Peptides against a protein of PDB entry 3H8D. Designs and how they scored, part 137

Target 1, 122 residues: chain A of PDB entry 3H8D
Amino acid sequence: DMKRQQRFFRIPFIRPADQYKDPQNKKKGWWYAHFDGPWIARQMELHPDKPPILLVAGKDDMEMCELNLEETGLTRKRGAEILPRQFEEIWERCGGIQYLQSAIESRQARPTYATAMLQNLL

## One batch from the design tools (peptide; made by RFdiffusion4, then SolubleMPNN)

Design b2_p21_7_s1 (from b2_p21_7, 9 letters changed)
Fold by OpenDDE base, seed 3:
Structure b2_p21_7_s1 (fold): chain B 122 residues (1-122), chain C 122 residues (1-122), chain A 21 residues (1-21)
Amino acid sequence: as target 1 above (122 residues)
Amino acid sequence: as target 1 above (122 residues)
Amino acid sequence: DREGEENWERFERWLEERLSE
């Protein structure tokens, strides 16, 4: 059902190795998620010292958040929710379109709002 | 097409009568809009000194924004775009559900994402 | 809400484990 609410979240993280360093030496990463209704559709990780990680439902289920949206508590975390474009902008920069397209073509992607939107675009 | 992007905006306005008053005497209102793709689906006005105004596509076309989303420039206005829930929260408080329901029942409402969502809820 | 806090803590643990890989 394409009427499901699309919600996007972002939370910062500090690498475990930097946990006890001085603030200027704590490099920040970012964890992103797109929820299509209660279930995650896309996940993305920006790391300070390695390439971005892109994950899509169906293909990468074992590496993605297994909690439904309610179980995450993300909706109750102040400042965690972001606008769709704030997610998509980073997703595009990281090659997310190509990644998702490849997952669709290989029949690994689970149908989501994201897959539907991409198939409309292409 | 339920895959259309749902975007929500809020901008403040000052009453014409308060335009030249001191800042503390300028009561602020809020103009809200929900765009279902390029076209407005819902409009809402919070006034400092009168009841809220609710407007829905089809019924209230003559009183609503006639510009498509691109023409409004809202997407380019910093701070104008808001999260869906930020709109819905106010919409609900103002009786928007009942208003839209009445418009649907009277066959005055144009089909939009909002009408579809309400009909799923009821 | 207590449930929300517990859910968030669960998520944080999951995320920490994920990011430690």
Scores: peptide ipSAE 0.289, ipTM 0.633, DockQ to the pose 0.781
Fold by OpenDDE base, seed 4:
Structure b2_p21_7_s1 (fold): chain B 122 residues (1-122), chain C 122 residues (1-122), chain A 21 residues (1-21)
Amino acid sequence: as target 1 above (122 residues)
Amino acid sequence: as target 1 above (122 residues)
Amino acid sequence: DREGEENWERFERWLEERLSE
């Protein structure tokens, strides 16, 4: 049901290997998530020294957050929630449209708000 | 179609009567809008010295923004776009649920994402 | 862009009128 609330989140992370380094040597990454109601639809990871990781429900379930939205606590983390476009802009820039499209074509994607939106776009 | 993007905006305003006063005497209000795709679904006005104004599509069209989303320029106004919950929290606090419900019951409300969401809630 | 600015100005005028009532 497209009536489910679409919520987007972003949190920075420091690589485990950098945790004990000087602040200047701690390279920051970014974890992004799109929740279609309580369930994750898309996940994206920006790393300081490797290509972005794009993940979509159905195809990448084993690498995506397994917790439902409430279980994540993201809604209670100040500064974690972002605007839809703040997610989509990065998603598009990283080739997310093509990635999701390919997942749909290969029958790997689970139906989500994201898949529905893409179907409307194409 | 519930696939339309839901976008929320907030801008401050100074009352016309205060425009030429000292900054300390300029009382700030807040204008809120919810767009269901290109069309406004809800509008809300917080005033410093009078009750909030709640407006819903269909019922209050004459008092609501007549421009479609693109025509408003809100998407190009930095700081204008807000999270859904930033709108909903104020909407709820101002009695917006009851206001919209009453508009639906009286057959005054135009069907929007907001009306659909309320129907799911109740 | 120019279109965006013109649109925003139109909105501001509308809002001012609305708030004047």
Scores: peptide ipSAE 0.029, ipTM 0.605, DockQ to the pose 0.765
Fold by OpenDDE base, seed 2:
Structure b2_p21_7_s1 (fold): chain B 122 residues (1-122), chain C 122 residues (1-122), chain A 21 residues (1-21)
Amino acid sequence: as target 1 above (122 residues)
Amino acid sequence: as target 1 above (122 residues)
Amino acid sequence: DREGEENWERFERWLEERLSE
């Protein structure tokens, strides 16, 4: 549905194992989210020492943020919100198009703005 | 068309009359643009000493940027691109919804992403 | 905003748990 706001967020994280280490030993990861209206449509995790994790609604609900956008507080976190392209650039580089397409073809993906856009692209 | 990128930009400007004044005497305005794919859909100008100017494609083409997005160089200007909400918040405060609606009703507005979104809102 | 802070804390907890898996 076109009237739902598409909003994207990114927050850095330090691995739990690194939290109490010296700053130089704290490797930074990045958590990304795409919200289609109130609910998350895509999630992406960039880890400093393992491959990226891509997650799509419907398929990966158990691993994705269950909070609605308001419940996350992300909209009130300065610097958390990012431009759509800032998300999509990383998503594409990590093979997100193929991942989402596969989820659609296997009928695991819940229809979202992301699935709709992909189907327009392909 | 849903596959077109919606991109928003903001740049400051100094009034021509203030260009050669001391910095303290240079009142800053703001120029805003919404691009629906390659072409501008909405333009907005915040002036320090006069009411905002709202412009919509089709109706106000003569007063709007005639360059396509690539030609503007805005995508390469650091800090120029803004979030959709950063544009819309100002647009709404300045009466942009009413302005665009009037342009649609008078059949002056060219169909854009902006007109489509408005028709979903109303 | 208190509600905002509570929401953020909830999210941080969720995220920490997620990232610990």
Scores: peptide ipSAE 0.291, ipTM 0.642, DockQ to the pose 0.781
Fold by OpenDDE base, seed 1:
Order: structure tokens, then sequence, then C-alpha cells
Structure b2_p21_7_s1 (fold): chain B 122 residues (1-122), chain C 122 residues (1-122), chain A 21 residues (1-21)
């Protein structure tokens, strides 16, 4: 159902290897999630020192959040929710369109709001 | 199409009568808009000294923003865009569910994302 | 609420495990 609520979240993270370092040496990353209704549709990880990780439902299920949206507690985390464009802008910059397109073409992508929107765009 | 982008905006306003008063005497209101794709679906006005004004497409077209989303410039106004819940919470508090429901039942409401969501809720 | 906090803690654990890979 394309009427499912689309919600986007972002949380910063410090790499496990940097947890005990001084603040100036704790390089910050960002974890992003797009939830299509209760389930994650896209996940994105911005790392300070390696390429971004893009993940799409169906293809990357083993690496993506398996918790439903309510189980994550993200909706109750102050400052975690972001605007759709705040996700999409980064997604696009990181090559997310091409990544998702490839996943669709290879029949690895589970149908989501994201796949539907991309297929409307192309 | 339920796949149309839903975007929400909020801008403050000062009452015309208070325009030339000192800042402490300029009572601030809030103008809210829900755009279903390019066109406004719901509009809401919070006033400091009178009841909120709720407006829905179809019923209240003459009082609502006639500009399409791009024409408003809201997407380019820093801080204007808000999360869906930031609109919906106020909408609900102001009796928006009942207002929209009444507009649907009276066949005054134009079908929008908002009408569809409400009809799913009930 | 407490349930929300517990859910968040669960998520944080998941995320930590994910980021440790």
Amino acid sequence: as target 1 above (122 residues)
Amino acid sequence: as target 1 above (122 residues)
Amino acid sequence: DREGEENWERFERWLEERLSE
C-alpha cells in the first residue's frame, strides 16, 4: 500500500574503535533509515573514513535493521526523525538511485515505496 | 495518486493590527500547510486570540492558498518545512479529524491524501 | 515511556553490533 507512512531517521555514531579516544579523535558517522510503514525500506551508513554503505530491502535484509519501526524506539528519540529530503539528498549523492535501480533490475529488491518512486522517476 | 509527495510547512505571522506595535505586543500566530503533491490539501491557522482556523481542499478553496507548492516558495524558505507529525499533532488537537470527516460526509472535501488517510483510520 | 526506552536500548544494541562488523 502506497499510503503507508514514510518516515526517515538519522542517528550519529562513533566507531567502536574510537569509543575511548578523545573527542577530537572520535570521527562521527551517520546511520540513516527509511521506513515504509513498519518495515525498513532503505538503510544508509555514512562513515568518516570509508565509502558510504547503501542497503535496500530484499537485497540487503541480512545487514538491515530487522526491527519494525515501533521496536526501534526511533519515533520516540528526540531529534532522530528527519525530513524525507534530508534522507533523499544524501541517498542521491551516495549513488542510491543507481544502487536501487540495479537491485530492481536484478530482482533482488523487495517492492517498497522507494522502488515504486524510482520506477515512477525512470 | 497516493504516491504523491506529502509535504508540510509552518510559518509564523503577525496580525495586521499588531504590525506596528512593539515586539512584546505583536502576538504571533502560525500558518500551517499540507501539500499533497503540488496542491494544498489542508491549511491551518493558529491565532493567539481566536479559535484555530481549519481548512480543507474542496470545501474551503476560496480561503486556502491558491498557489501550487513551487509557486509558494515554501520549499526554499529555511525552517518552513516541518515533519508530518508536527502538522498532524496540531491538526488533531484543533479538531481537524472531525472537521475533515464532516467535509467528507457533506461531499465538500476534494479527495486528497488526507481524506484517504482519514477514511483508512475510520 | 519505559517501553519506548527498552525498544531504544534494543535498537542501540542492534546498531552497535551492526557497526562492529
Scores: peptide ipSAE 0.290, ipTM 0.631, DockQ to the pose 0.820

Design b2_p21_7_s2 (from b2_p21_7, 12 letters changed)
Fold by OpenDDE base, seed 4:
Structure b2_p21_7_s2 (fold): chain B 122 residues (1-122), chain C 122 residues (1-122), chain A 21 residues (1-21)
Amino acid sequence: as target 1 above (122 residues)
Amino acid sequence: as target 1 above (122 residues)
Amino acid sequence: EEKLEENWKRFEKWLKERLSK
């Protein structure tokens, strides 16, 4: 629906195991989220030492942010919000299109902006 | 429609009269655009020495960018794309809500994401 | 804006727990 804004966020994180190490020994990961209106549609996690994790609404709800957008406070954290393409570029690189497509085909995906856009693409 | 991305852009410009002046004498303006999918929905111009200009699709087509998004090359210009809020904040400050509302009421506005969002707001 | 700060803290907590596994 045209009435739902699509907003994207990115937050860096340091692994708990690296928390007390010297800065040079702290490997940085990245947490990404796509919100379709108030609710999360896609989540993505880049880790320094393991494969990326892709998550889509419906299929992966248990692993995704359960808070609505306002409850997260993300909109008030400076530097957290990113451009759509900053999310999509990484999503595509990590195989997100195929992941979401598979979720749709298996009837696991909840309809979101992301599913609609994919259907428009294909 | 969920299948249309909302993308926002901002480009600085120098007044023609200042083109050949020293850099310190070139007053900078700002050109803003909101694209609802491939087509422009809103345009906004900040000038250094006159009131801002607000334009909405349908009402102000003759003064707005006539190119579709791809034709503009904006997506390929580094630094041109901005966050939705970076557009909306200025739009609101310049009285854009009232401007668009008036265009809707007078039946001058073409339906866009912007008109839908305004109707959702009110 | 105490509520906003509390919301962020709640999110950070969730995120930390999520990324610890």
Scores: peptide ipSAE 0.253, ipTM 0.661, DockQ to the pose 0.773
Fold by OpenDDE base, seed 3:
Structure b2_p21_7_s2 (fold): chain B 122 residues (1-122), chain C 122 residues (1-122), chain A 21 residues (1-21)
Amino acid sequence: as target 1 above (122 residues)
Amino acid sequence: as target 1 above (122 residues)
Amino acid sequence: EEKLEENWKRFEKWLKERLSK
């Protein structure tokens, strides 16, 4: 259902190897998630020392958050929720449109708000 | 179309009578808007010295922002865009659900994402 | 409250494991 609530989240992370280093030496990464209702539709990971990782529901389920939105506690974590455009801007920059399109064309993507929006855009 | 982008904005305002007063005497109000695609669906005004004003498309067109979203420049105003829940929380607190419901029942409300969501909720 | 905190900790654990790879 296209009326499901679309919610986006971002969490910074420090690599395990950097956890006990001086602040100036802690390279920060970012974990992003798009939830289409209770379930994740897209996941994105920005790493300080490797290429971005893009994941879409259906294709990449085993690498994506398995918890429903309520189970994550993200909605109650101050500062975790972000604006849709804050997600989309990074998603686009990382080649997310092409990635999702490819997943749709190969019939690997599960239908979500994201797949519907892409198909509406093209 | 329920796939239209839902965007929410908030802008502070100072009463005309307070514009030239000392900062401590400038009572701040808040202007809120919900855009369903390019057009406004709901508008809300929090005043420091009078009850909140609630407005819904169709019923209150003459009192609502007449500019489409792009024309407002809100998307380019830093800090103006807010999360959906930041709007909805205030909307609900101000009796927005009842107001919109009444507008629907009286056939004054123009169908929008907001009307559809309310009808889906009830 | 308590359950929510447990859920968050569970998520953080998952995330940490995921991002350690």
Scores: peptide ipSAE 0.260, ipTM 0.651, DockQ to the pose 0.755
Fold by OpenDDE base, seed 2:
Structure b2_p21_7_s2 (fold): chain B 122 residues (1-122), chain C 122 residues (1-122), chain A 21 residues (1-21)
Amino acid sequence: as target 1 above (122 residues)
Amino acid sequence: as target 1 above (122 residues)
Amino acid sequence: EEKLEENWKRFEKWLKERLSK
């Protein structure tokens, strides 16, 4: 539904194994989230040393943020919120369209803004 | 339509009269734009010394940007693009909802994402 | 504000656990 606010966030992370290493040895990853209203619709994880992980609501709920947007505190963290395109650009590069489409076709995806947008695109 | 990308921009401006004054005497205003796909849907101007100006497509076309988004170069200007909420917060504070609603009721507003969103809100 | 801080801490904990896998 168009009435639900779409918000996107990005948080950098350092691998636990790198936490106490010299800065040059701390490889940075990125955690991305798309919230469709209060609930997460898509999650994406860019790791420095393994393939990206793409997750979509309905299919991957157990691996995705279970907190509603307000409960995350993301909206209060300076610099965490990003533009929609900043999310989508990476999502597309990582094969997100195909991933979500597959989830829809297998009837694993929960209907979200993301699924609706894909339906309009295809 | 959900398929059209919604993008928002903000640019500072200095009053013509202040252009050649000392920095401390240059009062900054802000120009805001909402593009619904390639075309502007809303424009907002925050002046340092007069009330805000709100403009909506259809009603105020003659006073609004006539260039499509690509022609503006805004997408290539670093720091120009802003989050939807950064626009909407100011829009609402300036009475934008009422302004747009009035334009809709008078049948002066061109249907846009903004008008559709308002219909969902009200 | 206190609730917000608590929320963020909860999220950070979740995120840390998630990313440790």
Scores: peptide ipSAE 0.260, ipTM 0.658, DockQ to the pose 0.727
Fold by OpenDDE base, seed 5:
Structure b2_p21_7_s2 (fold): chain B 122 residues (1-122), chain C 122 residues (1-122), chain A 21 residues (1-21)
Amino acid sequence: as target 1 above (122 residues)
Amino acid sequence: as target 1 above (122 residues)
Amino acid sequence: EEKLEENWKRFEKWLKERLSK
């Protein structure tokens, strides 16, 4: 149901190799998630040293967070939740529209809020 | 359509009488809005010296923002947009559920995302 | 709260493993 709560989260991460380096040498990445109700719909990862990774439910299930939203604890992590546009802006910049579109066209995408919204856009 | 973008905003306001007082004497209020797509669905006002004001589309149209979301410029106002829960928390504390429910029961509420969500809750 | 903490730890572990790739 489209009435499911759409929630977006962002968590910074530092690569294991950088954990004990000086702050200036700790290149920060960002993990993004879009939850369509309890289940993840999109996942996005910004790395300082490689191209962004885009993941969509159905296609990339094995790489996406397997925990439901409640199980992640994200809703209780201060500063983790972000505005939808904060996710979408990055998603779009990284080619997320094309990625999701391709997943839909190839019948790899599990229907989510994201797929529905894209179909409305096109 | 439930697929409409739900966006929430909050802006502070100072009473006209306090505009030229010392900062400590400027009692700040807060204006909240829930936009269901381009149109306002709920409005809420926290005042320092009177009970909160709750407004719902259909019932309180004359007291609610008449501008569509784009016309308000809220989307371009830094810091104005808030998380859904930031709105809902205050809404609930102020008795918004009961207020909206009453508006629905009296057939005063225009159907919005908010009315639909409440009907799902009850 | 304890359950929530456990859940968060589980997530963090998952995330760490995921991002180590």
Scores: peptide ipSAE 0.259, ipTM 0.651, DockQ to the pose 0.755

Design b2_p21_7_s3 (from b2_p21_7, 8 letters changed)
Fold by OpenDDE base, seed 1:
Structure b2_p21_7_s3 (fold): chain B 122 residues (1-122), chain C 122 residues (1-122), chain A 21 residues (1-21)
Amino acid sequence: as target 1 above (122 residues)
Amino acid sequence: as target 1 above (122 residues)
Amino acid sequence: DEAGERAWERFLAWLEEREAR
């Protein structure tokens, strides 16, 4: 519903293989999430050496965070929350619009704020 | 509607009377705005030496920003946009919940996302 | 606070598993 809060988060991550390397050799990736109310709607992962990973609720549930927002602790992590545009800008650059659109068309996407916004855009 | 983007902004201001004082004597205030889609829903002003000013759409239109969001240029002002909680935290501290509630009860408040959220909270 | 910390730890654990894929 209209009352669901849209919240966005970003945290860095380092590949397990790199975790014990010298700091300069730890290639930093970024984990992004969009929560539509308590549940994740979109997830995005940027990597320094491979294509971005885009995930949308319904289609990619098995690969997305299964924790509700409160269970993640993200709201309590200083600096984790970001502006919507900080997510959307990257999402768009990575082809997220097309990805979500395809998921909708194939009936794989669960309805979320994101799907509604896209359907409004189209 | 659910599709309206909620955006929040904060900019510093210096009182006109202080504009030509030495920098150390310029007391900085803060101007806050919540836009529900293109239109302002709430405005808040923090002052260093007087009580905060709270304003809500419908009731305080004459004292609030009359420009739509695009006209303000706030979306293009670096550092102006803030997280919702950065607004809400101050709003709540300043008695904004009670202020908006009173405006709703007196039928002075125009329905906005803010009014809906409050009515959901109560 | 403590509950939040535990939640964060659970999330990190999830994230680590995800990163390992």
Scores: peptide ipSAE 0.302, ipTM 0.638, DockQ to the pose 0.803
Fold by OpenDDE base, seed 4:
Structure b2_p21_7_s3 (fold): chain B 122 residues (1-122), chain C 122 residues (1-122), chain A 21 residues (1-21)
Amino acid sequence: as target 1 above (122 residues)
Amino acid sequence: as target 1 above (122 residues)
Amino acid sequence: DEAGERAWERFLAWLEEREAR
């Protein structure tokens, strides 16, 4: 259903090794998620000291959030929700279009809003 | 369909009477819209010199945007889209809950995501 | 609400495990 609610979230995470360091020494990463209705369609992780991680439903299920949107509590976390473009801009910069396209072509991607939108574009 | 995409927008407007005044004399208002899928469900206008205007689909159709979301071009206007809470916070402050509730009770409101959510709350 | 807090705790636990990888 293309009418499903598309919602995007971002939360910071701190590496366990930096947890007890002074704030200036804590390197912050970012966890991003795109939910297509209740289930995650895309996940993205930015790190200060390694390449970004891109994940798409179907292909990367084992590494993606298995909780449905309600189970995450993200909708109730102030400041967690972001605009679609705030997600997409980073996704694009990280090569997300190519990543998802390859997943579709290899038949690894589960159909989602994201796959449909990409297929409409290409 | 409760799964429909809910999108919110805000754009500034200048009163026609102030259009040709110096910038410091142009009083800025704000136009807000909630789209339930392709069609507007709620509209809100903030003005510098008069009370806010609240509008709900069904009741206030003649005063609301008659264009579908795609026709408005809002999705392509940078900075126009806002988070749901950014709309709802203002809506609530302006008495929007009571306004929509009254429209429902008087059978003036068209069923939308907004009416459904309110009815679930109350 | 309490349900929301429980949900968030579960998510944070999941996220923590992910961060540890």
Scores: peptide ipSAE 0.300, ipTM 0.583, DockQ to the pose 0.790
Fold by OpenDDE base, seed 3:
Structure b2_p21_7_s3 (fold): chain B 122 residues (1-122), chain C 122 residues (1-122), chain A 21 residues (1-21)
Amino acid sequence: as target 1 above (122 residues)
Amino acid sequence: as target 1 above (122 residues)
Amino acid sequence: DEAGERAWERFLAWLEEREAR
């Protein structure tokens, strides 16, 4: 339902191999999430040394955050929440539109705000 | 239409009387805006020495920003865009829900995302 | 606040497990 609140989050993560290196030698990745109401609709991961990972609800549930929004604690983490455009800009740059479109066409995507908006745009 | 992008902005302003005072003596106010697509739906002003000003589309058009979102340049102003909750928290604290509700009941408010969401909540 | 702290810990644990993959 369009009535559900759309919220976006980003947190940095450090590669396990770099966790004990000096700060200047740590290559930071970024974990992104889009929550459509209480449930995650899209997830994205940027890494310094491998291709971006794109995930959409329905298709990639096994790899996505299974915690509902409240269970994550993200809403209480200062600086974690980002603007929709901050997510979408990266999503688009990483080929997210095409990825989600393919998931819709193959009937793998579950209906979310993201699928609805894409179907409206195309 | 729910398809329109909802965007929120905040910029500081200095009272005209304080514009030539030393920085430490300038009391800063805050200008807030909610754009429902290209057009402003709600406006709010916080002042250091007077009550908050609340404005809603349809009722208060003459006192609200007349520029469409693109014309404002707000989307290009670093730090101007804020999260929906950052707007809503202040809006609620200032009595915005009751203000908008009254405008709806008196048939002064034009339909916006804000009116639709309020009607859903109540 | 305590509930929030527990929630965040669970999330971090989930994230760490994923990062290890």
Scores: peptide ipSAE 0.298, ipTM 0.637, DockQ to the pose 0.775
Fold by OpenDDE base, seed 2:
Structure b2_p21_7_s3 (fold): chain B 122 residues (1-122), chain C 122 residues (1-122), chain A 21 residues (1-21)
Amino acid sequence: as target 1 above (122 residues)
Amino acid sequence: as target 1 above (122 residues)
Amino acid sequence: DEAGERAWERFLAWLEEREAR
C-alpha cells in the first residue's frame, strides 16, 4: 500500500569470535533492514568472510527480525536509519532483484512494497 | 509513477545581506527540495527572520529550481541528501499538507508523487 | 525513554542470536 512509510536501517555487528579481540582485529559485518510500515520486508547481512545473506518476507520469516519497527528501537538509534538508495545499492550488488523475483515466482514471497516495486520494474 | 525514485535534499544558504558579515553574524537559512525522479516536486525554504516558503510543482514553477536532478549536482554534494522524513517533518510543520491540498483543489498542482501520496493520505 | 531502551535491548538480543548462526 502506498500509504505505508518505507524505512531503511543499517547497524554494524561484531562476530562472537571477535568480540573480545583488539579493535584492529575485529571484523565488522553489517545488518540491513527494510521496513514496509511496521513490518520488515527485506533483510540483508554483509559478512567479512562469507557470502552476503539476502532475506525476504514470507520466504525467510524464520531468519528475519520478528519485531515490528517500533519494537526494534531502530528509529531511536542515531545513525541507524539510512537512505533508501544506501540499502538498494547493496541489495542490487548482492543479487537481491533476482532473489526476490525467484521468491515471487515460487509464491514464497509475502506481498510488500518491495515485491510491488520489483513487479513495476520488470 | 511508483517507478520513480523519490529523493530529498537540504542545503544551507546565507542571506545576501549577510554574505560579507563575520561568520558569527551570518544567519543561515535552509533550502529543501523533493525530487520525483528527475524533476522537482516540492521546494521549501526556512528563513531566520521570515515565514517559511512552500512551493509545489505546477503552481510555483517560476519560483522553483528549473534544473533537473542531475543538473543540480546535489547528488554529488556530501551531506546534501536527507531522509524523506527529514523533509516531511518540516513540510508538515510548515503547513505543507494544506498548501499542496489547496493547489490540487484549485487545479494548479502538477501531478507528482507528492500529490498522489497526499490523495492516499486523505 | 525507558520503553525505547527496553525495545533496543530486545532487538540487540535478537541480533546477537542471529550473529551466532
Scores: peptide ipSAE 0.302, ipTM 0.647, DockQ to the pose 0.731

